# Peptides against a protein of PDB entry 7Q4I, part 111

Target 1, 281 residues: chain A of PDB entry 7Q4I
Amino acid sequence: HENSTIAERLYSEVRVLCWIMTNPSNHQKKARHVKRTWGKRCNKLIFMSSAKDDELDAVALPVGEGRNNLWGKTKEAYKYIYEHHINDADWFLKADDDTYTIVENMRYMLYPYSPETPVYFGCKFKPYVKQGYMSGGAGYVLSREAVRRFVVEALPNPKLCKSDNSGAEDVEIGKCLQNVNVLAGDSRDSNGRGRFFPFVPEHHLIPSHTDKKFWYWQYIFYKTDEGLDCCSDNAISFHYVSPNQMYVLDYLIYHLRPYGIINTPDALPNKLAVGELMPEI

## One batch from the design tools (peptide; made by RFdiffusion4, then SolubleMPNN)

Design b2_p18_5_s2 (from b2_p18_5, 10 letters changed)
Fold by OpenDDE base, seed 4:
Structure b2_p18_5_s2 (fold): chain B 281 residues (1-281), chain A 18 residues (1-18)
Amino acid sequence: as target 1 above (281 residues)
Amino acid sequence: EKEKIDKLAQEEAEFREK
């Protein structure tokens, strides 16, 4: 027996639409496994593709495939969400078809924030954007107001948002969001530990002799350490998760329990006013 | 598998730098 009362409350009060970046070649190979695992815990789940798939709930966006079209696909995905789904949720998560997300931990992080606050969260990187931007692979979540500003204020203005479909998707949305005063939030827990991760758990948890020249150490906005202190007990996402690993993670997180250990959840924080953020750590 | 991930991650970083 499990007590899910708090998780059920947050499911109702912190509504999340998850959109998954995918392509037709990955519908069966990857995206289907997202739908069968963590994606079922979203309030709404949509797969953004170039081809429709009614079994997957995939939308055909008017874009090409390949890395150079990911920015174009992101723009069309948020336009589609704004037109059809802006009232279906309070928060709007982008994830890849190889991202794994613990949606309950994301709802816990988002709980104090107003969806009318122009803010977004993820794994914050420092290059190219003054306030930082969120890693595309770790996934990032926009408030309803952030989506409105992006689609209505940024996208129609070539001075605020790149009109071409080329470029790094996460950098380009980060520039656009900064230009409309959407704040790049701090996703870290109260101990300063990260919640969104651009790699698999093993890469973050195991101290490797990663050369200090590894790009990630130059890109992270907040200083992070390797090992057990790398990751929040309420971690939200991991990237480069294989389809098989998604089922393993689903079992480990939601089914496997050590007998005699009871986890008592922390009290929910107070809700913030519109425009208010948690203090930086 | 780690080597494959490291390669993909490197390609992602290089793409941002262009």
Scores: peptide ipSAE 0.627, ipTM 0.953, DockQ to the pose 0.914
Fold by OpenDDE base, seed 5:
Structure b2_p18_5_s2 (fold): chain B 281 residues (1-281), chain A 18 residues (1-18)
Amino acid sequence: as target 1 above (281 residues)
Amino acid sequence: EKEKIDKLAQEEAEFREK
């Protein structure tokens, strides 16, 4: 017997729309496996593509394909969400078609925050944006107010937001959000451990997997170490997860249990007022 | 698989630096 009462409460009180960045060549290869695994735990799941796919629930955005169009696709995705879905959720997650997300852990992190607070969360990087920006591959989540400010205040103004569709999508949205006073939140747990990860679990858990010159160590906003203490017990996301690994993770997280070990959840924190953030650690 | 991920991650970082 499993007691999901708290998870069910958070599913209702912390509504998440997940949009998945994909393309027509990946609908069957990658995106369908997101839909068959962690994407089922979103309150709403939409695939943002250049072609419609009714089996996948993919939307055809008016954009080209390729890396140089990812920023254009991100802008059109959030415009589409604002026009059709802004009231369907409280929080709006961007993920890639090779990102795996533990949505319950994201709801737990988001629970104290008001969706009317202009904030977003993810794996924070320090270059190019003064307050930092969130890694695109790890996925990032905007409050409803952050989406409103992005679409209504930032996108129409070429001085605040890049008009061209080219550029690194995560850097460009980070610049736009900073320019409309959307705060780059701290997603770390109470022990200072990260929750959003731009690589697979193995990359973070195994010490000396990369050298100290690896770009990631220069990009991370908060200092972190490799090994078992790298990652929150309530980790939210991993990137470069293959379709097969998504099913393995889904089994390990939601089905496999060590007999005789009972995990009791921590108490929910107090809710913050509009505009309040958790203290930085 | 590791080499493929490392390559993709490097290409992503290089794209941000342009």
Scores: peptide ipSAE 0.626, ipTM 0.952, DockQ to the pose 0.902
Fold by OpenDDE base, seed 1:
Structure b2_p18_5_s2 (fold): chain B 281 residues (1-281), chain A 18 residues (1-18)
Amino acid sequence: as target 1 above (281 residues)
Amino acid sequence: EKEKIDKLAQEEAEFREK
């Protein structure tokens, strides 16, 4: 028997809209598997595409496909969310169609924060943006106020936000958000362990999996270790997760139980005031 | 699978550097 009372409470108090970056060629191959796995644990799930798909709940945004249009698609996705869905959630997660997310762990991280605080969370990278920016592939979550500032204050002003649809999506949104004083939060747990991961678990959990010249070690904003200490017990996301791996992860996290082990959750922290952040570790 | 992911990740980093 499972007791989900705290998870159910957080589902109601920390409402998350998840939007998935996808394209028509990936609707059946990738996006459908997000919908059948972790995406079902979002309060609202929307697939942002260039073509409508009623089976998937995909929205056709007025954008082209390809890497050079991802920034354009992100801008149109958040415009669409602001126009149609800004009151449907408190927090707005961007993920890719090969990102896996443990939504309950994200709600736990977000619980103390006000959705009226201009903040966003993810895997923080240090280059190009002074406060850092969040990795696109690991997924990132904006507060309702962050979405408002992005759409209403940043996007209409070419001095604050790039008007072109080209560029690195995660860097460009990071610049825009910084320019409207949306804070790049710290996603680490109380032990300083990361929660959002831009690679599969194996790349983080296996020591010396990558060499020291690998770009990631120059990009990470916070120091991180390899091995079991790399990752929070309440990890939120992994990237480059295949459709098959999504079902494996769903089974391992939500169905497989070691008999006789009971995990008692930590107490919820106190809620923060509007504009207040948890101290960085 | 690792080599494929490493390649994709490298392409993302290179795209940010442009």
Scores: peptide ipSAE 0.630, ipTM 0.954, DockQ to the pose 0.916
Fold by OpenDDE base, seed 2:
Structure b2_p18_5_s2 (fold): chain B 281 residues (1-281), chain A 18 residues (1-18)
Amino acid sequence: as target 1 above (281 residues)
Amino acid sequence: EKEKIDKLAQEEAEFREK
């Protein structure tokens, strides 16, 4: 017996379109496992590819494959969303085909924000973009207004947004969004713990004597620690999640229950006005 | 598996730096 009333409310009030970055070689290997796990909890799920796949609901974008085309694919994906789906959701999540997302936790984070606020969320990195940018692998979520500004204001202007299809996808969208005054939000919880993670849970939860020279420590915008305090109780995403691990996570998060422990959700915060952000933590 | 992830993550970071 489970009470999902609040989650059902948020599913209705905080509508999320998830688009998955994939390629034809990964449709069967990775993307189908997203569809069978966490992707089913999106209000709409679309796979952005270079080839159509009717079993997957994959869209063939007019782009090439490979790392140097990921930025081109992101631009075409958001153009496609704006043209066909801008009213189907309030928020628009990009994830990779090896990203796992707890969509309910994302809805909880997004609940106070207006979708007309030009904002986006994810794992914020500090280099290359003054306000920061969101890690591509951890996934990032744009408000409806952020998508509008990106597609209508940024993409048509080579001075605001890179016209070429090459470059680091997450950095390039971060530059474009900054140039149209889309704010790089703070996705941390009220305890200052992150919600979007560019690695698997084990990488964040297990203090390894990782060399302090590891790039992540230089890239992270907000100070973070390893161990149990690394991660919000309402964590949203993890990256480099294998297809098998997606099913394990689905079981652990949604099915496995410790008998006699009842989790009472915190009260929803007050809704913010258009353009208003949560206070800095 | 960790080594594979570490390699992929390193390649991603290096790609951003170019």
Scores: peptide ipSAE 0.636, ipTM 0.954, DockQ to the pose 0.910

Design b2_p18_5_s3 (from b2_p18_5, 11 letters changed)
Fold by OpenDDE base, seed 1:
Structure b2_p18_5_s3 (fold): chain B 281 residues (1-281), chain A 18 residues (1-18)
Amino acid sequence: as target 1 above (281 residues)
Amino acid sequence: EKKKIDELAKKEAEFREK
């Protein structure tokens, strides 16, 4: 028997809209598997595409396909969310169609924060943006106020936000958000362990999986280790997760139980005031 | 699979550097 009382409370108090970056060629191959796995644990799930798909709940945004259009798609996705869904949630997660997310762990991280605080979370990278920016592949979550500032204050101003649709999506949104004083939060747990991961678990959990010249070590904003200490016990996301791996992860996290082990959750922290952040570790 | 992920990740980094 499982007691989900705290998870149910957080589901109601920390409402998350998840939007998935996808394209028509990936609706059946990838996006459908997000919908059948972790996406079902979002309060609202929307697939942002260039074509409508009623079976998937995909929205056709007025954008082209390909990497050079990802920034354009992100801008249109957040415009669509602001127009139609800004009151449907407190927090707005971007993920890719090969990102896996443990939504309960994200709600736990977000619980103390006000959705009226201009903040966003993810795997923080240090290059190109002074405060850092969040990795696109690991997924990133904006507060309701961050979405408002992005759409209403940043997007209409070409001095604050890139008007063309080209560029690295995660860097460009990071620049825009910084320019409207949306804070790049710290997603680490109380032990300083990361929660959002831009690679599969194996790349983080296995020591010396990558060489020291690998770009990731130059991009990470916070120092991180490899091995079991790499990752929070309440990790939120992994990237490059295949459709098959999504079902494996769903089974391992939500169904497989070691008999006789009971996990007692930590107490919820106190809620923060509007504009207040948890101290960085 | 690792090689494929490394190649994809490299392309992402290269795209940010442009």
Scores: peptide ipSAE 0.525, ipTM 0.933, DockQ to the pose 0.917
Fold by OpenDDE base, seed 4:
Structure b2_p18_5_s3 (fold): chain B 281 residues (1-281), chain A 18 residues (1-18)
Amino acid sequence: as target 1 above (281 residues)
Amino acid sequence: EKKKIDELAKKEAEFREK
C-alpha cells in the first residue's frame, strides 16, 4: 500500500502538459515507450512530429525532419499548444523521445510559482544568452504566461525571434524568451543540487576523470559537482535514456522499495505572488 | 554505450557552436 495523497493533490493543482519532440521513424522505436512509462503521469501528453499517429497521439506539424528543423518544430509545437491547449494545463514541458521525467518532482518544484509568472525551468546553460537558456535534451518547462509571450509577442517579431527554422532549438527559444522578459528560473533544490540533467544518471553520479575540457563544464550556468551531490533527491529529468532504460527507471522509482524505509515528504513551500521567484542559491 | 552518448553529446555541442 502507498499513500499518494500529496502527489494526487499536486496532479490537480500543478497541471502539466508534456509535449514530446519526435519524428515518424521514432514513433514505434522511442515515443511509444515514453507513452508507456513516464508520459502517463502528465495531465496531457502530445507527441509533436511531421506525421499524424492516432495510436500515439502524434500531431503532424508543418515542418521537415532532422536537426536543422528542430527550431522550426519547436515554434510550430508551441503555436499548436497555444491555439488548442493553452487552458488544458498550467505548465508546458518540452522533452525529447529519449528524455525520462519524474513528473511528481517537477510538480513539487513548480508548486510555489504562479503559472501567470513569465518563467521557465530546466538545465540552465550560460553561453549565447545573457540570462542563460535551458538544455533541449534535459527538457524545459514554460509557465502558461511564458507560452503566451513566446507565441503572441516573440514569434511574430523577427527582431525578437528568429524567423528561419535553422539553429540550435534550445538556444533560439532561449533568445526569444529573454527578449519578451520570460525569466530563466533556477531549478536547483535547497541544497543547490540540480534537477534537470542533459545525460543519463550514471554520467552524473559516477565521478569520471572527465577532462575539464569537456564542453558541459563550460556550458553549465551553475557550478555542479560530480558524485552523490550532483543530483537532487527530487531530480526531474535525464537525457539519452534508451527505451529499455525507461522501463528500468519506471520500476526502480515507482515499484522497487527497500523494506522498512519510509520516506516522509517535506512540507510544501508557501506559494509565491505573480512575478515572484525563489531566491537564487 | 557511454561512448555513444559522448559522441551524441559532442555533436550537440558542436551544433550549438555553429
Scores: peptide ipSAE 0.524, ipTM 0.933, DockQ to the pose 0.912
Fold by OpenDDE base, seed 3:
Structure b2_p18_5_s3 (fold): chain B 281 residues (1-281), chain A 18 residues (1-18)
Amino acid sequence: as target 1 above (281 residues)
Amino acid sequence: EKKKIDELAKKEAEFREK
């Protein structure tokens, strides 16, 4: 008894390739649960690893494992996407193997933007990068033009992009993207509420769950509140989501219904021209 | 579970600060 006509339209008009950051030890523990839950709603789903897994659709990138290699893996992942998949989608999402994403809400946010606009979205942090950068754990989405600029213009130039594989991957890609004039977009809704979250829903929804000295409050680019007003009704992502929590979220979002409540979606906004952004709130 | 997430999040922030 559901009408998914608008979601089906957006699935066709706002094509998303999702690549998942993983490693061989997490293929069975984490990555397969992404594939069985929210990853099935991507237009294309690829797992970026150091070992091939045909059941998972995992790619073996020429990189080592561990935190100090995440930047190297991100560079090789986007090189692989550009070489093999740049025309398979309009938008290219990076997520971790413990990130949960509501892909329909991401398509809704992205709908007005041209994929030829050099822009990317996520949970924006303020340190280290002048325009800000997107939190790696919350996931971030690049336009097709942003991927092109990153791979073709930034990566080959050591002055624009770090040549070694060390460093925080989200900070380093943020520096590279800034250096090729890829804009760090505002992912907030019309009420100024965030859509990409670097923690589980509980950590954002519960007031005073963290103290005022928690690093997150110094890192956030836009001022946000805790509690019920923390999060958009069209929230896109959460991080540190366990495999079991992914199935719970899938059930709560896509299967559980309060009887007698009908949700009517808002009208789609007008499409923007190439290079045009929504006004910041 | 919260304690584990807090520890992971702290390690992530500390890694960015290097």
Scores: peptide ipSAE 0.533, ipTM 0.936, DockQ to the pose 0.918
Fold by OpenDDE base, seed 5:
Structure b2_p18_5_s3 (fold): chain B 281 residues (1-281), chain A 18 residues (1-18)
Amino acid sequence: as target 1 above (281 residues)
Amino acid sequence: EKKKIDELAKKEAEFREK
């Protein structure tokens, strides 16, 4: 028997719309496996593509395909969400079709925050944006107010947002959000461990996986180390997760149990006021 | 698989640096 009472409460109180960045060539290869695994734990799941797919629940955005159009796709995705779904959730997660997300852990992190606070969370990088920006591959989550400011205040103004559809998607949204005073939150746990990861678990957990010259160590906003202490026990996301690995992770996280070990959840923190953030560690 | 991820990660970083 499993007691999911607190997870059910958070599912109702911390509503998450997940939108998945995909393309028509990946609908069957990748996106459908998101839908069959972690995506089913979102309150709303939408696939943002250039072609409609009713089986997948994919939306055809008016954008081209390829890396040079990812920023254009992100802008159109959030415009679509604002027009059709802004009241369907409190928080709005962007993920890739090879991102895996533990949605319950994300709800736990988000619980104290007001969705009317202009904030977003993810794996924070330091270059290009003064306050930092969130890694696109690790996924990032905007509050409802952050989405409103992005779509209504930032996107219509070429001085605040890049008008072209080219550029690094995660950097460009980070610039826009900073320009409308959306705060780049701290997603670390109470022990200072990260929750959003731009690589697979193995890359973060195994020491000396990369050399010290690896770009990631220069990009991370908060200093972190490799090994078991790299990652929160309440980790939220991993990137470059293959379709097969998504099913493995689903089994390991939600089905496999060590006999005789009972996990008692920590008490929920106090809710913050609108505009209030948790203290940085 | 590791090599493929490393190649993808490098391409991502290079794209940000342009």
Scores: peptide ipSAE 0.523, ipTM 0.933, DockQ to the pose 0.907

Design b2_p18_5_s4 (from b2_p18_5, 9 letters changed)
Fold by OpenDDE base, seed 4:
Structure b2_p18_5_s4 (fold): chain B 281 residues (1-281), chain A 18 residues (1-18)
Amino acid sequence: as target 1 above (281 residues)
Amino acid sequence: MDEEIEKKAKEEAEYREK
């Protein structure tokens, strides 16, 4: 027997639309496994593609495929969301078709924030954008107000947002959001541990002799350590998760339990006013 | 880290630097 009362409350109070970046070649290989695992815990789940797929619930965006079109696809995805779904949720998550997300942990992080606050969260990187930007692979979540500002204020203005479809999508959206005063939030827990991860759990949990020259250590906005202190107990996302690993993670997180150990959830924090952020750790 | 993941991660970083 499981008590999900708090999770059910947050499902209702912190509504999340998840859109998944995918392509037609990955509908069956990757995207369907998102739909069968963590994606079912979103309030709404949409797959953004270049081809329609009614079984998957995929939308055909007017964009090409390949890495050089990811920024174009991101712009069209948020335009589509704003036009058709802006009132269907309070928060709007972008994830890849190889990102795994614990949606309940994301709702817990988002709970104190107003969706009318212009803010977004993810794994914050420091290069190219003064306030930082969120890693595309780890996934990032925009408030409803952030989506409005992005689509209505940033996208129509070539001085605020890149008109071309080329470039790194996460950097380009980060520039656009900064230019319309959408704040790059701190997603760390109260102990300073990260919640959004651009790699698989194994890479973050196991202290590797990672060469200090590894790009990630130069990109992270907040200092993080490897090992047990790498990751919040309320971690939200991991990237480069294979389809098989998604089912393993679903089992480990939602089904496997150590007998005799009961986890009591922390009390919910107080809600913040519109425009208010939690203090940085 | 899996060599395939390392390769993808490197390609991602190199793409941001262009």
Scores: peptide ipSAE 0.538, ipTM 0.928, DockQ to the pose 0.841
Fold by OpenDDE base, seed 2:
Parts: structure tokens; C-alpha cells; sequence
Structure b2_p18_5_s4 (fold): chain B 281 residues (1-281), chain A 18 residues (1-18)
């Protein structure tokens, strides 16, 4: 028997809308597998595309396809969310159709924060944006206030937010959010371990999987190591997860249990006031 | 790293650098 009482509480108190970046060619190949796995644990799940798909619950945004339109799609996605769904959740996660997310761990991280705090979380990168920005592939989560500021204050102002649809979507949203004083939060756990990951678990867990010249080591905002200490016990996301791997992860995380090991969750932290962040580690 | 993932990751980084 499993006791999910705390997870159920957090599901109610830390409401998450997940929007998935996808395209029509990936609806069946990738996006449907998100819907069948981790996406079902979001309070609201929306697939943002250029074509409608009633089976997937995909929204046709007024954007083109291809890498050069991802920023345009992100802008239109958040405009759509603000117009139709801003009160449906407290937090708004962007993920790719090959991102896997442990939503319960995200709720745990977000629990102390007010959704009225202008903050967002993810895998923080240091280049191009002074406060850093969150990796697009690892997924990033905006507070309700962050979404409001992005859509209402940043997007309408070409001086604050790029009007063109081209550019690296994660960098461009990072610039826009910084310009409206949305804080790039620290998503690390109390041990300083990351929670959002731009690669598959294997890449992070296996030491020397990549050479030291790999771009990731230059991009990470917080110093991290490979191996078992790379990743929080409460890790939130991984990227480049194949559809088959999503089902494997779902089984391993939610079904497979070592007999005789009982995991007692840590106590919830105290809630922060509006505008307050957790102390830096 | 899987060669396909490595390729995608490299392309992503290169795109940010432009």
C-alpha cells in the first residue's frame, strides 16, 4: 500500500499547468507518450503546436514550424495561457515533447514560494543573460506573476522583449523575464544538487560521459559534478528522453519498489512571503 | 553520450551562440 497524502496535498496546493512544445510531425511520435506518462500528473496539460489535435489536446498557435519559430511559439503559448488559463494553475511549466518531468518533485520545490512572486525555475545557464536563464530542454516553470509580467509587460514592448520570432527560445525568454524583474531562481536542493537536467539520467550519472570541453560545463550557472552526487533525490526533469524511455522511467519511479525500504518524506519547508526566495546554499 | 543526442545537443548550443 502506498501513502500519497502529501503528494495529494501538494497537487491541490501547488497547481501546475504543463505546456508541451511540439509540432504536428511529433504529435503521434512523441507528444502522445508525454500525455500517457508524466503529463497525466499535471493539473492541466496542453500541447502547443501549429496544428490542432483533438486526441492530444493540442492547440494550434499562429506560428510556423522549425527551430527559428520556437521563440515565436513560446510567446504565443504564454499569451494563450494568460488569456485562457492564468487562473487554472499557480505555476506554468514549459517542457519539450522529449522532456520527462517528475511533477511531484517540482511541487515540492515550488511549495514554499508564492505564485505571486515573480520567479521562474529550471536548469540555469550563465551565458547571454546576466542573472542566467533556464535551459529550454530541461523545462522551466514560471510563477503566475512571472507569466503576467512576461505577457503583459514584456511581450508588448520591443525594448524589453524580442518582437521577431527567431532566436533561441530559452535565451530570449530569459532576456524578457530579466527585463521585467522576474528572478531566475535556484532550483538546487538543500545539498546543492540540481533538479532540472538538460540530458538523460545516464549522461549526468555516469562520470566522464562527456569530455571536459563539452559546452554544458561552460553553460551551467552552478557548479555541478557528474556521478551520483550530480542529481537531487528529488530531481524534476530530464531531456532527450525517448518515448520508450518515458514508460521505463514511469515504471521505475512510480511502480518499482525495493522491498523493505520505506521512504519517509522530509518535512515541508515554511512558506515564503511574496517576493521572498529560499536562502542561497 | 548517444551519438544522436550528442549531435542534437551540439546543434542546440551552436544555435544559441549565433
Amino acid sequence: as target 1 above (281 residues)
Amino acid sequence: MDEEIEKKAKEEAEYREK
Scores: peptide ipSAE 0.547, ipTM 0.931, DockQ to the pose 0.830
Fold by OpenDDE base, seed 5:
Structure b2_p18_5_s4 (fold): chain B 281 residues (1-281), chain A 18 residues (1-18)
Amino acid sequence: as target 1 above (281 residues)
Amino acid sequence: MDEEIEKKAKEEAEYREK
């Protein structure tokens, strides 16, 4: 038997709508496996596509497919959320159909923040956007106020937000959010360890897995270590997770237990005022 | 990273640089 009392509390107090970036070719191959694994732990789960799928709960957005339309799809997804679902959650997660998310860990990170604070979190990258932007693949989460500012203030203004549907999705939303004073938060834990990861666990956990010239080391906003210190014990997301690996991760995280080891959760931090962020590490 | 992931990651980075 498992005691989930704190997780249940956070499920109620830190409501998360997860929208999954997908396409019709991935509905069966990838997206359904998100729905069958970590997506079931969201308060609301929506798949954003170009075609409707009632089995998946996929929405057909008025966009084309391919990388050149991902920014367009993101804009339409958040417009759809704002119109239909802005009150269904406090926080709004974008993830890919090959992103795995530990939603409980995200709720823990978000707990102190007001959803009325204009903030978003993810794996912060430094290029192209002064305050940084969040990696698209690692997933990123907007507060309700951030969504409001994005949809109501940024999107209608071509000076604040790119009107075309082309461009790097994560960079373009990062520019838009900066232009409406949505803060790029720090998602690291109290030990300075990351929580959102743009690659699979193996890539981050194994020291010297990549060359020092690998683009990631130039893109990361915060200096990170390799090995076990790479990743928070309360890590939130990993990217490039295969459908099979999603089930493995679900088993390892939620079912497999070392007998006789009891994890006691840390106390919840104090709640922050509207506009307040956690202290810098 | 396997070769497929490495390729995807490279393509993603290259796309941001355009």
Scores: peptide ipSAE 0.557, ipTM 0.932, DockQ to the pose 0.837; fails the geometry check
Fold by OpenDDE base, seed 1:
Structure b2_p18_5_s4 (fold): chain B 281 residues (1-281), chain A 18 residues (1-18)
Amino acid sequence: as target 1 above (281 residues)
Amino acid sequence: MDEEIEKKAKEEAEYREK
């Protein structure tokens, strides 16, 4: 017997809209597998595409396909969310169609924060943006107030937000959010371990899997270790997860249990006031 | 690192540097 009482409480109190970055060629190959796995644990799940797909619940945004249009698609996705869905959730997750997310762990991280706090979380990178920006592939989550500021204050102003559709999507949203005083939060756990990961678990868990010249070590905002200490016990996301690996992860995380081991969850932290953040570790 | 993932990761880094 599984006791999900706390998870059910957090599902109600920490409402998450997940939007998935996809394209028509990936609807069946990738996006469908998100919908069948971790995406079903979002309060609302929307696929942002260039073509409508009623089976997937995909929205056709007025953008072209290709890497040079990812920033354009992100802008239109958040405009669409603000217009149609801003009250459907408290938090708004962007993920790719090859990102896997443990939504319960994200709700746990977000629980103390007010949705009216202008903040966003993810895997924080240090280049290009003074406060840092969140890795696009690891996924990032905006508060309701962060979405409001992005769409209403940043996007209409070319001095605050890039008007063209070119550029690195995650860097450009990071610049825009900084310019409207949306804070780049710390997503690490109480032990300083990361929760959002821009690669598969194997690449973070295996010591010396990458050399010291690998760009990631120059980009990561916070110091991180390799091996088992790399990752929070309450990790939230991994990137480059194949469709088959999504089903494996779903089985391992939600179905496979070591008999006789019962995990007691930590107590929920106190809720923060509007504008208050947890101290950085 | 998986060669396909390494390739994608390099492409992402190169795209951010432009």
Scores: peptide ipSAE 0.276, ipTM 0.863, DockQ to the pose 0.842

